# Peptides against a protein of PDB entry 3VA4: the designs that were tried, part 101

Target 1, 107 residues: chain A of PDB entry 3VA4
Amino acid sequence: EPIGQLRLFSGTHGPERDFPLYLGKNVVGRSPDCSVALPFPSISKQHAVIEISAWNKAPILQDCGSLNGTQIVKPPRVLPPGVSHRLRDQELILFADFPCQYHRLDV

## One batch from the design tools (peptide; made by RFdiffusion4, then SolubleMPNN)

Design b2_p24_6_s3 (from b2_p24_6, 15 letters changed)
Fold by OpenDDE base, seed 1:
Structure b2_p24_6_s3 (fold): chain B 107 residues (1-107), chain A 24 residues (1-24)
Amino acid sequence: as target 1 above (107 residues)
Amino acid sequence: SAAARQAALEEQRRREAREEELER
């Protein structure tokens, strides 16, 4: 079972979608090979990565040098490429202009 | 005209930006 979840909120692209997150690297990107596949032009093929080392550890989010960036919403912060950000439960993230939310699952 | 040349340059830049968006 998944350790976490990334929710893509509904928008002009379509309805809400939930992506399971597992141990290891969960790549966010336009490539269909990504764990979190976001098939949108403004998303880089390999946009970001959410790395989960253990079920009881906060995931680490890193931008992978995406074109349109990765941002934390509250407080607003653009993530420089390769810089680790420890995700908090319910944290809101922008991949390019797509709002998402990380949710820790009780495993 | 100068306006037409400028418009063409802007369109080229927009095209390049769209291409970069798809490539990265």
Scores: peptide ipSAE 0.127, ipTM 0.522, DockQ to the pose 0.084
Fold by OpenDDE base, seed 3:
Structure b2_p24_6_s3 (fold): chain B 107 residues (1-107), chain A 24 residues (1-24)
Amino acid sequence: as target 1 above (107 residues)
Amino acid sequence: SAAARQAALEEQRRREAREEELER
């Protein structure tokens, strides 16, 4: 069962989409094989990874060395490649220019 | 050795592929 959710907000690309996040590595990228597949030109094939080691631990977000970067919105911070960032519930993330929100599922 | 040279070439190709994957 999913432990978290990544919401891609609606935009010019289309409607809002929700991606389930599971234990282990959830790859975010343009590749259709990614757990979070974002089929947009500005997204790298393997852009970032959200790793969930346990249901009771905060997920770890890492940029994989993407071309257009990964950012935390509040407070604003660009994630250097490979640097671990602990995701807080409801945290807003930019993958390139695509706004997303992490949500912890607890029901 | 030939095996070492082959391994080096494969590693290089793998690195290049990963770099391409990280780009648009």
Scores: peptide ipSAE 0.167, ipTM 0.560, DockQ to the pose 0.085
Fold by OpenDDE base, seed 2:
Structure b2_p24_6_s3 (fold): chain B 107 residues (1-107), chain A 24 residues (1-24)
Amino acid sequence: as target 1 above (107 residues)
Amino acid sequence: SAAARQAALEEQRRREAREEELER
C-alpha cells in the first residue's frame, strides 16, 4: 500500500505522471530500475532519494550528487548533495528542470 | 531554472483554485 505520491507535472516532455511512494527508499532517477523513473537526459541515473521510515513521519529527500541538482520551490532552496530535507505535504520539488509535487496519501 | 519554478507555482495555484471551487 502506497504511503505517498510523487506527481510529475505535465510539460514539453509529455503528460502528467503519478508515482506511488512506499516505506523505505524511493530512488528518483533516469535508470529504469528506479522507483520513480524519470527517463530524461538531464536527470541523473540515480538523482535523488525519498526515504519514508513510517506512515506517520514526514519523508526525507536527499540529492544523490546529481549533475543538474534538486531544488525546493517554496521557499526556494538548492539541496546540497547528501543533506536531508524533510518533505512537507504538497511540497513542490524540482529535479533538474522538472517540476514535481509530493503529497501524503490517506491510507 | 526560474521558468521551472514559475511553472510549478502556477500549477499549484490552478489546482488550489479548482479545489476551492469544488468545496463550495
Scores: peptide ipSAE 0.521, ipTM 0.847, DockQ to the pose 0.020
Fold by OpenDDE base, seed 4:
Structure b2_p24_6_s3 (fold): chain B 107 residues (1-107), chain A 24 residues (1-24)
Amino acid sequence: as target 1 above (107 residues)
Amino acid sequence: SAAARQAALEEQRRREAREEELER
């Protein structure tokens, strides 16, 4: 069962999509083998990682040195590569210019 | 971008408003 969800909001790219997040590393990227596969040119092949541990189900987000960056929306923060950010429920994230929202699932 | 950030915030507000309406 997924521990969380990453929602890609609808936009010019297409409709909304929901991605399940599991324990361990959930890679966000353009590569089709990523847990969160965002097949868009502005997304790096391995753009970011959302890591969820068993003892701490609050995810840790890290940018993987992406070309177009990873940002927290509120409060605004550009994530330097490899710097951990603890995701809060309902947190808004930009991968490049793609708005996403993290949602913790109650399981 | 500023536009992307604004879009995220607007979508969040829209969802929150919808949820509040349904909970009344």
Scores: peptide ipSAE 0.522, ipTM 0.848, DockQ to the pose 0.020

Design b2_p24_6_s4 (from b2_p24_6, 12 letters changed)
Fold by OpenDDE base, seed 5:
Structure b2_p24_6_s4 (fold): chain B 107 residues (1-107), chain A 24 residues (1-24)
Amino acid sequence: as target 1 above (107 residues)
Amino acid sequence: SAAERAEELRRRAEEERRERELEE
C-alpha cells in the first residue's frame, strides 16, 4: 500500500495527476517504466528519485543528474545531483518547470 | 514563474481542503 503521494498540479499539459509512492525507490522521469512517469520532453528519462525507507521516516529526494533540474520551492533551493533532501509533508517540488507536491498518506 | 505558480496552486488546494473540512 502507498506510503505517500506525489501530486502533479494541472497545467498546460493537462489535468492534475496523483502518483502513489511506496517503500523503496520511486523513480521520477519521462520513461514509462518510472513509478512517477512524467511523459514530457523537458523531463529526463530518469530525472529524480524519491526513496522511502520506512513508513515513519521522511522520504529522501535526489536529482539524478537531470538536464533541467529539480528544485524545492520554499525555501527555494536547486538540488545538486545526488544530494539527499529530506522531504517535508506538503513540500512543493519543481521537476524542470512542472510543479508537484508531496504529502504523506496516513495508512 | 513556476515557483510562484506552485505556491498559488498550493494555496488553492489548502483552501479547498479547509472548505471540505468545514462542510463535515
Scores: peptide ipSAE 0.371, ipTM 0.767, DockQ to the pose 0.019
Fold by OpenDDE base, seed 3:
Structure b2_p24_6_s4 (fold): chain B 107 residues (1-107), chain A 24 residues (1-24)
Amino acid sequence: as target 1 above (107 residues)
Amino acid sequence: SAAERAEELRRRAEEERRERELEE
């Protein structure tokens, strides 16, 4: 069962979408095989990864050397490739120019 | 609204990109 969720906000691309996040590695990318599949040209095939080691630990976000980057919105920060970022509940993230939000699920 | 949230986040992204360009 999912222990987290990544929300893709609505935009010119379409309506809001929610992606379940599970224990282990959740890959974010354009590839349809990704856990969080974002089929947009500006998203790298394997753009980033959200790793969840336990339900009671904050997930780790890493950019995978994406072309258009991964950013934290508040406070603003561009994530260097391969550098671990601990996700806070309700964290706002930009994959390229696509705004998303992580939130923890109560299970 | 969700649309307003998205627009705000995109705006912030643009500002961040602009700042990076100024630093280069």
Scores: peptide ipSAE 0.152, ipTM 0.673, DockQ to the pose 0.032
Fold by OpenDDE base, seed 4:
Formats: structure tokens, sequence, C-alpha cells
Structure b2_p24_6_s4 (fold): chain B 107 residues (1-107), chain A 24 residues (1-24)
């Protein structure tokens, strides 16, 4: 069962999409085998990772050295590669220029 | 900018939640 959800907001790319997040590593990237597959040219093949552990269900977001970066919107912060960021419920994230939102599921 | 758009989306979502709460 999913522990969280990542919402990709609608835009020029198309309609909104929701991606389930599970325990372990949820890779965000352009590659089709990513848990969060964002098939857009500005997204790196392996762009970022959202890791959720059983002992700490709050997700840890890390940029994987992406070309166009990963940013937290509020407070504004560009994530250096490999630096851990603990996601908060309803937090807004930019993968490149694609707005997303993390939502914790009540499980 | 993308950040500005993200904040606008957040604002709209928050307003929608508030409106739903007021209607209950």
Amino acid sequence: as target 1 above (107 residues)
Amino acid sequence: SAAERAEELRRRAEEERRERELEE
C-alpha cells in the first residue's frame, strides 16, 4: 500500500498526474522504469529520489545530480546533489520547472 | 516563474480547502 503521493500539477505537458509512493526508494526521473516517471526532456533520467523507511515514514528527498535541479518552493531552496531534505505534508517541489506536491496518506 | 506558479497553485488549493470547511 502507498505511504504517500506525489502530485504533478497540470500544465503545458498535460493534465494532473498522481504517483503513489511506497516504502523504499521512489526514483523520480525521465526513465520509464522510474517509480515517478516524468517523461520530459528537462527531467534527468534519474533526477531525484524520495526514500521512505519503515522506521521513519517521513520521506527524504535527494537530488541525484540532475541537470536542471530540484527545488523546495517554501522556503525557497535549491537542493544540492545528495543533500537530504525531509518532506513535509503538502510540500511543493520543483523538478526542473515542473511543480509537484507531496501528500502524506493516512494509512 | 515556475516557483510563482507553484505558490499560486498552493494558494488556490488552500482557498478551496477553506471554502469546503466553511460549507460544512
Scores: peptide ipSAE 0.380, ipTM 0.762, DockQ to the pose 0.018
Fold by OpenDDE base, seed 2:
Structure b2_p24_6_s4 (fold): chain B 107 residues (1-107), chain A 24 residues (1-24)
Amino acid sequence: as target 1 above (107 residues)
Amino acid sequence: SAAERAEELRRRAEEERRERELEE
């Protein structure tokens, strides 16, 4: 079962979408085989990764050297490629200019 | 900006959650 969820808020691209997150590496990217597939041209094929090591551990977000970047909204921070960021519950994330939110699921 | 929009969406989500909690 999923450990977390990534919400893609509604926007010009369409309605809100929810992506389940599992143990291991959840790749965020434009490629359709990504765990979190964001089929938008401003998203890199492999844009970022959310790694979950355990159900009771905060996920780690890393940008994979994306063209348009990965940002934490509050507090504001642009993530350098490969630098680990520990996600907080309800964390707001920008992949390029697409606002998303991570939330932990009750398991 | 996208960041400002994200914050607004967060605010709205929190308000919606609060409203649901009050209704329970």
Scores: peptide ipSAE 0.375, ipTM 0.761, DockQ to the pose 0.019

Design b2_p24_7_s1 (from b2_p24_7, 19 letters changed)
Fold by OpenDDE base, seed 5:
Formats: structure tokens, C-alpha cells, sequence
Structure b2_p24_7_s1 (fold): chain B 107 residues (1-107), chain A 24 residues (1-24)
């Protein structure tokens, strides 16, 4: 069962989409093999990774050296490649220029 | 099909970002 969720907000690209997050590595990227597949030109094939080590621990987000970057919205900061960022519930993230939100699931 | 799709996507990284910023 999914432990978390990543929501891609609606935009010019299309409607809102929700992606389930599981234990282990959840790769975010343009490649269709990614757990969170974002098929957009500005997204790198392997853009970032959300790693969940346990059901009771916060996920760790890392940029994978993406072309157009990964940013935290509040407070605003660019994530340097390979630097671990602990995700808080309801955290807002920009992958390139695509706004997303992490949500910890109750079930 | 997928290879051609990926090639098209790769050509537009910066242009797509610029378009998104302009539309924001």
C-alpha cells in the first residue's frame, strides 16, 4: 500500500495527477519507467528521487543533477544535486517549473 | 515510438521551461 502521495497541480500541461509513493526509491522523471513519470520536455529523464526508508519516517528528496532543477517553495530554496531534503507533510516542490505537493497518507 | 518521443522531449528542455515561465 502507498505510504505517501505526490500531487502534480493542474496547469497548461493538463489536469491534476496524483502519484502513489512506496517504500524504497520513487524516481521522478520524464522516463516512462519512473515511479513518478512526468512526460514533459523540461523534466530530466531521471530528475529526482523520493526515498522512503520506513512508514514512520519522513521521505528524503534529492535532485539527481537535473537540467532545470528541483526547488522547495516555502521557504524558497534550490536543492543542490545529491543533497538530502527531508520532506514535511504538505511540502510544495517545483520540478523544473512544475508545482507539486507531497502528502503523507493516513492509511 | 518511445525513442522518437524522447528525442523530441530532449530537444525542448530549455524552451519548455522558458514557455512555462512566460505563462506564469
Amino acid sequence: as target 1 above (107 residues)
Amino acid sequence: MEEERQRELERNHQEDLEAALAAA
Scores: peptide ipSAE 0.107, ipTM 0.639, DockQ to the pose 0.093
Fold by OpenDDE base, seed 2:
Structure b2_p24_7_s1 (fold): chain B 107 residues (1-107), chain A 24 residues (1-24)
Amino acid sequence: as target 1 above (107 residues)
Amino acid sequence: MEEERQRELERNHQEDLEAALAAA
């Protein structure tokens, strides 16, 4: 059962896509094995990770040393690799230049 | 070879992004 969601906004790549997030590590990356598989050249194979330790705790986002980075949109901030960032509900994220949004699910 | 190609693509995207940011 997913306890979170990562929305990839629509763009030149295609329509909006929603990825479920589960307890544990949700890897964001170009590799098809990633929980959040973003099959785009500018996304690193292992780009970032969203770790959810509990349903009632904010997920932790970490960049995994991606080439094109992970950023928080408001205010604009590049996440240093490996540094934990607690995601707020509805937080806007850039993986490379792909805008996404974290959404907490009611479970 | 494929990994190298993908890395090249990633780098190219980064360069494009940096250029766009610099122009902003």
Scores: peptide ipSAE 0.130, ipTM 0.631, DockQ to the pose 0.058
Fold by OpenDDE base, seed 3:
Structure b2_p24_7_s1 (fold): chain B 107 residues (1-107), chain A 24 residues (1-24)
Amino acid sequence: as target 1 above (107 residues)
Amino acid sequence: MEEERQRELERNHQEDLEAALAAA
């Protein structure tokens, strides 16, 4: 069962989409093989990774050296490639210019 | 169209696999 969720907000690309997150590494990227597949030109094939080690531990977000970057919205912060960021529930993330939100599920 | 969009994605020449593998 999913432990978390990544929501892609609606925009010019289309409607809102929700992606389940599971234990282990959830790759975010343009490649259709990614756990969170974002098929947009500004997204790198393998853009970032959300790693979840346990249901009761904060996930770790890392940018994978993406072309257009990964940012935390509040407070604003660009994530350097490979640097671990512990995600808070309801945290807002920008992958390139696509706003998303992490949500912890009650499991 | 969606087919043209897919072609655009396929033509994207971003080369970041090595960085991704290092970070993941």
Scores: peptide ipSAE 0.135, ipTM 0.687, DockQ to the pose 0.041; fails the geometry check
Fold by OpenDDE base, seed 1:
Structure b2_p24_7_s1 (fold): chain B 107 residues (1-107), chain A 24 residues (1-24)
Amino acid sequence: as target 1 above (107 residues)
Amino acid sequence: MEEERQRELERNHQEDLEAALAAA
């Protein structure tokens, strides 16, 4: 049972996609082995990580030194590599230029 | 097909890296 969800909004790349998030490290990246596989050239093979330590704790997002960066939308903030950002429910994130949204699921 | 796509993605990413390094 997933604890969270990362939604990739629809765009020129195609339709909306939802990725389940589980306890531990959920890697976001272009590599097909990633929990959140974003098969786009501007996404690094291992772009970022969403770490969930417990169902009742906010996930931590970290950029992994990606080429095109990871940003929080509101308020705008570029995440320096390795710096922890605690995700709020409904948080809007940019991986490179791909808009996503984190959603906490009831467990 | 998937493997071919992955190779294309890797190539594109590598080109981006090279461009970034050249611009630095």
Scores: peptide ipSAE 0.121, ipTM 0.645, DockQ to the pose 0.168

Design b2_p24_7_s2 (from b2_p24_7, 18 letters changed)
Fold by OpenDDE base, seed 4:
Structure b2_p24_7_s2 (fold): chain B 107 residues (1-107), chain A 24 residues (1-24)
Amino acid sequence: as target 1 above (107 residues)
Amino acid sequence: SSAERQRKLEENREEDRREAEAAA
């Protein structure tokens, strides 16, 4: 069962999409093998990772050295590669120029 | 509760979308 959800907002790329997040590493990237597959040219093949542990269900987001970056919207922050950011419920994230939102599922 | 969180998310959904898009 999913622990959280990552929402990709609708835009010029198409409609809104929701991605389930599970315990362990959820890779965000252009590669179709990623847990959160964002098949867009500006997304790196392995762009970022959202890791959820059994001990702390608040996800840890890390950029994986992406070309076009990972950013937190509020407060504005560009994530340096490999630096951990604890995601808050309803947090807004930019993967490259794609706006997303994390929300926690109570399971 | 999860229901309360979901309601809050839905209530602010449009605002969040606009804010995120503006930041991109």
Scores: peptide ipSAE 0.287, ipTM 0.776, DockQ to the pose 0.024
Fold by OpenDDE base, seed 3:
Structure b2_p24_7_s2 (fold): chain B 107 residues (1-107), chain A 24 residues (1-24)
Amino acid sequence: as target 1 above (107 residues)
Amino acid sequence: SSAERQRKLEENREEDRREAEAAA
């Protein structure tokens, strides 16, 4: 059962998509075998990782040295590669130019 | 380990760079 969710907002690429997040590492990337598969050219094959150690702990987001970067929207901050960022519930994230939102699930 | 993570990070960057160059 998913512990969290990553929402990809609707855009020119198409409608909104929701990706379940589980305990452990959830890889975000263009590769189809990623937990969060974003099949877009500007997304790196392995772009970032969201690691969830426990349901009651904030997930950790790390950029994996992506070409086009990972950033937090509010307040705006580009994440240095490999540096841990603790995600807040409802946090808005940009993977390259794709806006997403992390949501903690109550279930 | 931290060293392994760093290596993977660098490899990932290099892969992206190569793809970008090939697409140009």
Scores: peptide ipSAE 0.326, ipTM 0.803, DockQ to the pose 0.794
Fold by OpenDDE base, seed 5:
Structure b2_p24_7_s2 (fold): chain B 107 residues (1-107), chain A 24 residues (1-24)
Amino acid sequence: as target 1 above (107 residues)
Amino acid sequence: SSAERQRKLEENREEDRREAEAAA
């Protein structure tokens, strides 16, 4: 059962999409093998990873050396590759130019 | 190790860059 969710907001690419997040590593990328598959040219095949170690712990986001970067929106911050960022509930994230939001699920 | 992780990060960057250039 998913313990988190990553929402891709609607845009020119299409409607909103919700991706379940599970314990362990949830890879974000253009590759269809990714847990969070974002099939867009500006997204790296392996763009970032959201690692969840426990249901009661904040997930950790890391950029995987993506070409177009990973950013936190508030406060604005570009994530250096490989540096851990602890996600807060309702955190707004930019993968390249694609806005997403993480939220914890009630499970 | 840290070095291995860094190498992987750079590998990803270079691969993405090459792919982007080829697609441009």
Scores: peptide ipSAE 0.333, ipTM 0.813, DockQ to the pose 0.928
Fold by OpenDDE base, seed 2:
Structure b2_p24_7_s2 (fold): chain B 107 residues (1-107), chain A 24 residues (1-24)
Amino acid sequence: as target 1 above (107 residues)
Amino acid sequence: SSAERQRKLEENREEDRREAEAAA
């Protein structure tokens, strides 16, 4: 059962897409086997990871050394690779230049 | 270790860079 969700906003790539997030590591990347598969050239095969250790704890976002980076939108901040960032509910994230939003699910 | 993690991150970045360059 998913305990979080990552929304990819609509854009030139197409309509909005929602990706379920589960306990453990949710890899964001271009590789099709990623939990959050973003099949776009600007996304690294292993771009970032959202790790959820418990349903009642904030997920941890880490950039995995992506080429085009991972950013938090408010305030704008490029995440240093490998540095843990605790995601707030409704947090806006840029993977490369793809805007996404994390939100918790009520489970 | 921290160093190992850092190396892996750098390898990821370098691999992506090479792929981007090859595709250009």
Scores: peptide ipSAE 0.342, ipTM 0.816, DockQ to the pose 0.973

Design b2_p24_7_s3 (from b2_p24_7, 18 letters changed)
Fold by OpenDDE base, seed 2:
Structure b2_p24_7_s3 (fold): chain B 107 residues (1-107), chain A 24 residues (1-24)
Amino acid sequence: as target 1 above (107 residues)
Amino acid sequence: SELERQRRLEENRERDAREAAAAA
Protein backbone atom coordinates (compact mmCIF):
# COMPACT_ATOMS: atom_id res chain seq x y z
CA GLU B 1 0.00 0.00 0.00
CA PRO B 2 1.44 3.34 -1.02
CA ILE B 3 1.88 5.94 1.67
CA GLY B 4 3.04 8.74 -0.53
CA GLN B 5 2.93 9.87 -4.09
CA LEU B 6 5.25 11.62 -6.45
CA ARG B 7 3.57 13.57 -9.19
CA LEU B 8 5.38 14.29 -12.40
CA PHE B 9 3.77 17.36 -13.88
CA SER B 10 2.68 17.37 -17.48
CA GLY B 11 5.06 18.75 -20.02
CA THR B 12 6.65 18.15 -23.37
CA HIS B 13 7.21 14.55 -22.33
CA GLY B 14 3.50 13.96 -22.00
CA PRO B 15 0.74 14.06 -19.45
CA GLU B 16 0.99 14.10 -15.71
CA ARG B 17 2.03 10.84 -14.08
CA ASP B 18 1.67 9.76 -10.50
CA PHE B 19 4.07 7.35 -8.86
CA PRO B 20 3.24 5.56 -5.63
CA LEU B 21 5.77 5.68 -2.83
CA TYR B 22 6.17 2.90 -0.31
CA LEU B 23 7.97 2.22 2.92
CA GLY B 24 11.66 1.87 2.34
CA LYS B 25 13.68 3.19 -0.54
CA ASN B 26 11.94 4.52 -3.60
CA VAL B 27 14.57 5.03 -6.24
CA VAL B 28 14.07 7.78 -8.77
CA GLY B 29 15.88 7.26 -12.02
CA ARG B 30 15.96 6.49 -15.68
CA SER B 31 16.43 2.77 -15.15
CA PRO B 32 13.18 0.95 -15.75
CA ASP B 33 13.46 -0.95 -12.49
CA CYS B 34 13.33 2.23 -10.44
CA SER B 35 10.29 2.74 -8.27
CA VAL B 36 9.93 6.11 -9.91
CA ALA B 37 11.03 5.42 -13.43
CA LEU B 38 11.62 8.59 -15.38
CA PRO B 39 12.70 7.41 -18.82
CA PHE B 40 14.29 10.64 -19.91
CA PRO B 41 17.85 11.23 -21.07
CA SER B 42 18.53 14.00 -18.58
CA ILE B 43 17.72 11.70 -15.67
CA SER B 44 20.49 9.56 -14.26
CA LYS B 45 19.95 5.82 -14.16
CA GLN B 46 19.98 6.07 -10.41
CA HIS B 47 19.15 9.71 -9.85
CA ALA B 48 17.78 10.07 -6.36
CA VAL B 49 16.08 8.16 -3.60
CA ILE B 50 13.07 8.90 -1.48
CA GLU B 51 13.25 6.89 1.70
CA ILE B 52 10.21 6.53 3.88
CA SER B 53 10.86 5.00 7.27
CA ALA B 54 7.33 5.30 8.59
CA TRP B 55 3.99 6.52 7.38
CA ASN B 56 3.93 9.29 9.94
CA LYS B 57 7.43 10.56 9.29
CA ALA B 58 8.64 12.89 6.60
CA PRO B 59 10.33 11.10 3.73
CA ILE B 60 13.99 11.70 3.14
CA LEU B 61 15.12 12.73 -0.31
CA GLN B 62 18.71 12.24 -1.35
CA ASP B 63 20.38 12.92 -4.63
CA CYS B 64 22.49 9.95 -5.67
CA GLY B 65 25.16 11.90 -7.45
CA SER B 66 23.05 12.61 -10.48
CA LEU B 67 24.58 14.51 -13.31
CA ASN B 68 21.82 17.03 -13.70
CA GLY B 69 20.93 17.33 -10.07
CA THR B 70 18.03 17.34 -7.75
CA GLN B 71 16.59 20.60 -6.57
CA ILE B 72 14.03 21.88 -4.15
CA VAL B 73 11.94 24.65 -5.61
CA LYS B 74 10.97 26.68 -2.55
CA PRO B 75 13.36 28.18 -1.93
CA PRO B 76 15.51 27.10 -4.86
CA ARG B 77 18.21 24.78 -3.62
CA VAL B 78 20.38 22.18 -5.27
CA LEU B 79 20.67 19.15 -3.04
CA PRO B 80 24.24 18.06 -2.43
CA PRO B 81 24.69 14.38 -3.24
CA GLY B 82 23.92 12.10 -0.35
CA VAL B 83 22.63 14.83 1.90
CA SER B 84 19.29 14.08 3.48
CA HIS B 85 16.44 16.43 2.82
CA ARG B 86 13.22 15.92 4.69
CA LEU B 87 10.33 16.32 2.31
CA ARG B 88 7.41 18.44 3.31
CA ASP B 89 3.97 17.57 2.10
CA GLN B 90 3.33 19.21 -1.25
CA GLU B 91 7.03 19.87 -1.73
CA LEU B 92 8.07 20.73 -5.26
CA ILE B 93 11.14 18.97 -6.58
CA LEU B 94 13.14 19.20 -9.76
CA PHE B 95 14.83 16.05 -10.97
CA ALA B 96 17.04 17.49 -13.62
CA ASP B 97 14.56 19.80 -15.30
CA PHE B 98 11.48 17.74 -14.56
CA PRO B 99 9.19 19.31 -12.01
CA CYS B 100 7.57 16.97 -9.55
CA GLN B 101 5.59 17.20 -6.38
CA TYR B 102 5.53 14.97 -3.35
CA HIS B 103 2.40 14.53 -1.32
CA ARG B 104 1.41 12.28 1.51
CA LEU B 105 -1.41 9.84 1.21
CA ASP B 106 -3.85 9.29 4.01
CA VAL B 107 -3.34 5.69 5.01
CA SER A 1 19.21 27.89 -22.34
CA GLU A 2 18.20 25.21 -24.77
CA LEU A 3 21.78 24.76 -25.88
CA GLU A 4 22.82 24.24 -22.31
CA ARG A 5 20.06 21.71 -21.83
CA GLN A 6 21.20 19.79 -24.87
CA ARG A 7 24.74 19.81 -23.56
CA ARG A 8 23.58 18.30 -20.28
CA LEU A 9 21.79 15.57 -22.16
CA GLU A 10 24.91 14.71 -24.08
CA GLU A 11 27.00 14.72 -20.96
CA ASN A 12 24.62 12.27 -19.38
CA ARG A 13 24.94 9.96 -22.35
CA GLU A 14 28.69 10.27 -22.23
CA ARG A 15 28.70 9.35 -18.57
CA ASP A 16 26.61 6.30 -19.32
CA ALA A 17 29.07 5.28 -21.97
CA ARG A 18 32.02 5.66 -19.65
CA GLU A 19 30.33 3.62 -16.98
CA ALA A 20 29.50 0.90 -19.44
CA ALA A 21 33.06 0.82 -20.69
CA ALA A 22 34.43 0.63 -17.18
CA ALA A 23 32.15 -2.26 -16.34
CA ALA A 24 33.23 -4.24 -19.40
Scores: peptide ipSAE 0.286, ipTM 0.765, DockQ to the pose 0.060
Fold by OpenDDE base, seed 4:
Structure b2_p24_7_s3 (fold): chain B 107 residues (1-107), chain A 24 residues (1-24)
Amino acid sequence: as target 1 above (107 residues)
Amino acid sequence: SELERQRRLEENRERDAREAAAAA
C-alpha cells in the first residue's frame, strides 16, 4: 500500500491527479513507465526521483538532471541535480512548470 | 511567459532528438 501521495494540481493540462508513492524509488517523468507519469513536453523522460525508506518515511527528492528543473516552493529553491532534499508533509514542488504537493499518508 | 514556455518545450524536444540520434 502507498506510503505517500503526490498531487498534481489542476491546470491548463487538465484536472487534478493523485499518484501513490511506495517504498523504494518513485520515478517522476514523462516516460509512461514512470511511477509518477507526467506526459507533458516540458517534463524530462526521467525528471526526478522520490525515494522512501522503511526506516524513514520522509521521502528524499532528487532531480535527475532534468532540463527544466525541480524546485521547492516554500522556501523557494532550485534543486541541483542529484542533491537529496527531504520532503516535508504538504510540501509544494514544481516539476518544470507543473505544481505538485507531497502528502504523507497515515498508514 | 508563453514565449519562455515554448522555448523550454522546444529545447526539450531538441534534447530528445539528440539522445535518440546518439542511441541509434
Scores: peptide ipSAE 0.287, ipTM 0.769, DockQ to the pose 0.059
Fold by OpenDDE base, seed 5:
Structure b2_p24_7_s3 (fold): chain B 107 residues (1-107), chain A 24 residues (1-24)
Amino acid sequence: as target 1 above (107 residues)
Amino acid sequence: SELERQRRLEENRERDAREAAAAA
């Protein structure tokens, strides 16, 4: 049962894609074995991680030392590698130049 | 800019190439 969802917005790369997020580590990256696989050249093989400890707790986002960075859109903030960021519902995230949105699912 | 975007893409490809070479 997914606890959250990460939406990759549509763009020149193609249509919108929705990725389910589960308890534990959800790795975001270009590698096909990532939970959130973003097969784009600007994305690092292992770019970031979204860790969910419980259904009633905010997920934690960390950049994994990506080349092109991970950013929060509002308020704007570049995430230093390995620094925890608590995701709010509906939070907008940039992985490199790809805009995404996290939202909590009702479970 | 688009130029900066292309630079970042190339740098990422170069990183991948170095990692692949080191793993071979």
Scores: peptide ipSAE 0.292, ipTM 0.769, DockQ to the pose 0.060
Fold by OpenDDE base, seed 1:
Structure b2_p24_7_s3 (fold): chain B 107 residues (1-107), chain A 24 residues (1-24)
Amino acid sequence: as target 1 above (107 residues)
Amino acid sequence: SELERQRRLEENRERDAREAAAAA
């Protein structure tokens, strides 16, 4: 049962895609075995992680030492590797230059 | 810029290549 959703906005790469987020680690990266697989060359094989706990449904986003970084859009903030950021509902995220949006699901 | 973008892409490719070589 998905607890949240990560939306990759449409762009030159193609159409919009939605990725379900589950309890535990949701790895974001270029590797095909990532739960949020972003098969783009500017994305690191293991770029970031969105972790959701049972006791706190608000996801924690961490950059995994990606080459091209992970940013929060508003307010603008580059996430240092390994530093936890609690995601707000509808928060806009940049993985490298790919804009995404987190959405909390009612479950 | 586009040049900077291309540079970042190449750096990723180079990193991947080094990692693959090290694992071989």
Scores: peptide ipSAE 0.282, ipTM 0.763, DockQ to the pose 0.061

Design b2_p24_7_s4 (from b2_p24_7, 17 letters changed)
Fold by OpenDDE base, seed 3:
Structure b2_p24_7_s4 (fold): chain B 107 residues (1-107), chain A 24 residues (1-24)
Amino acid sequence: as target 1 above (107 residues)
Amino acid sequence: MAEARRQELEENRQKDLEEALAAA
């Protein structure tokens, strides 16, 4: 079963979507084989990665050198490529201009 | 003025985010 969830909020691009997150590396990107597939031109094929090492540890978010960046919303921060960011529950993330939210699941 | 434009864009992005959150 999934350890977490990444929610893509609804917008002009389409409706809200929820992506399950599992142990290991969950790749975020435009490529259809990504765990979190965001089929939008402004998203890099391999945009970012959410790595979950254990159910009781906070996931690590890294930008993979994306063109349009990965940002934390509150407080605002642009993530340098390859730098680890520990995700908090309910954290709001921008992949390019697409707002998302990480949610830890009770498993 | 580049700085003013950047601030405006950031404000617009925040507004869009708030709208998305409210709709969710």
Scores: peptide ipSAE 0.036, ipTM 0.587, DockQ to the pose 0.034
Fold by OpenDDE base, seed 1:
Structure b2_p24_7_s4 (fold): chain B 107 residues (1-107), chain A 24 residues (1-24)
Amino acid sequence: as target 1 above (107 residues)
Amino acid sequence: MAEARRQELEENRQKDLEEALAAA
């Protein structure tokens, strides 16, 4: 059962997409075997990871040394590789230039 | 709708960055 969701907003790449997030590591990247597969050239094969330890704990986002970076929109912050960022519900994230939003699901 | 959100997000991001730089 999904614990959270990562929404990729619609854009020139296509329509909005919703990716379920589960307990454990949810890898964000261009590789098709990623939990959040973003098949775009500006996304690294393994770009970032969202780790969820429990349903009642905020997920931890880490950039994996991506080429084009991972950023929090508000307040603006570029995430250094490997540094843990606790995601807030409804938080807006940029993977490269792709705007996404995390939200917790009711479980 | 999503494009409008994208634009708003970018505008807000830029605004926040400018304010942060001005405060630094």
Scores: peptide ipSAE 0.020, ipTM 0.517, DockQ to the pose 0.025
Fold by OpenDDE base, seed 5:
Structure b2_p24_7_s4 (fold): chain B 107 residues (1-107), chain A 24 residues (1-24)
Amino acid sequence: as target 1 above (107 residues)
Amino acid sequence: MAEARRQELEENRQKDLEEALAAA
């Protein structure tokens, strides 16, 4: 059962897409076997990871040494590789130049 | 309701992105 959701906003790439997030590691990347598969050249094969350790704890976002980076939009912050960032509900994230939003699901 | 909520989120995103770009 999904605990959260990552929304990829619509853009030049196409329409909005929603990805369910589960307990454990949710890998964000260009590789098709990623939990959050973003098939775009500017996204690294293994770009970032969203780890959810429990349903009642904030997910942890880490950049995996991506080429084009992972950024928090508000307040602006570039995430150094491997540094843990606790995601807030409705937080806006840039994977490379692709804007996304995390939100917690009410199950 | 889903459409209205989606529009609000997109507007908030655009505002936040503009602020981020201005702060660079």
Scores: peptide ipSAE 0.109, ipTM 0.686, DockQ to the pose 0.024
Fold by OpenDDE base, seed 2:
Structure b2_p24_7_s4 (fold): chain B 107 residues (1-107), chain A 24 residues (1-24)
Amino acid sequence: as target 1 above (107 residues)
Amino acid sequence: MAEARRQELEENRQKDLEEALAAA
């Protein structure tokens, strides 16, 4: 059922974790009810959202007005709140200080 | 290849963080 995956790379917080992404809105945040729950103080309760409208369309990433921001690594860019960013496969993302990578699942 | 991607991330991480601070 998952169409994509968000990988949280390993770090001082712990090992690598992979989060499935589904059609619709996948909320990234500290709140435990988020689709991508990142239980870290520097992550906002609702930090960002990855919206997947179709299996054959690139997901849209939006920062939700997070305290510590959402960034694309290449090229380096802080995402303005609410501005849509079309994710590329294998795109590297920072949620606050946490490095992640999106990849499309072959479905 | 996954490791290479991670390294690319690490290479830019500090720069990104500095940018984030500047944009705050």
Scores: peptide ipSAE 0.023, ipTM 0.567, DockQ to the pose 0.033

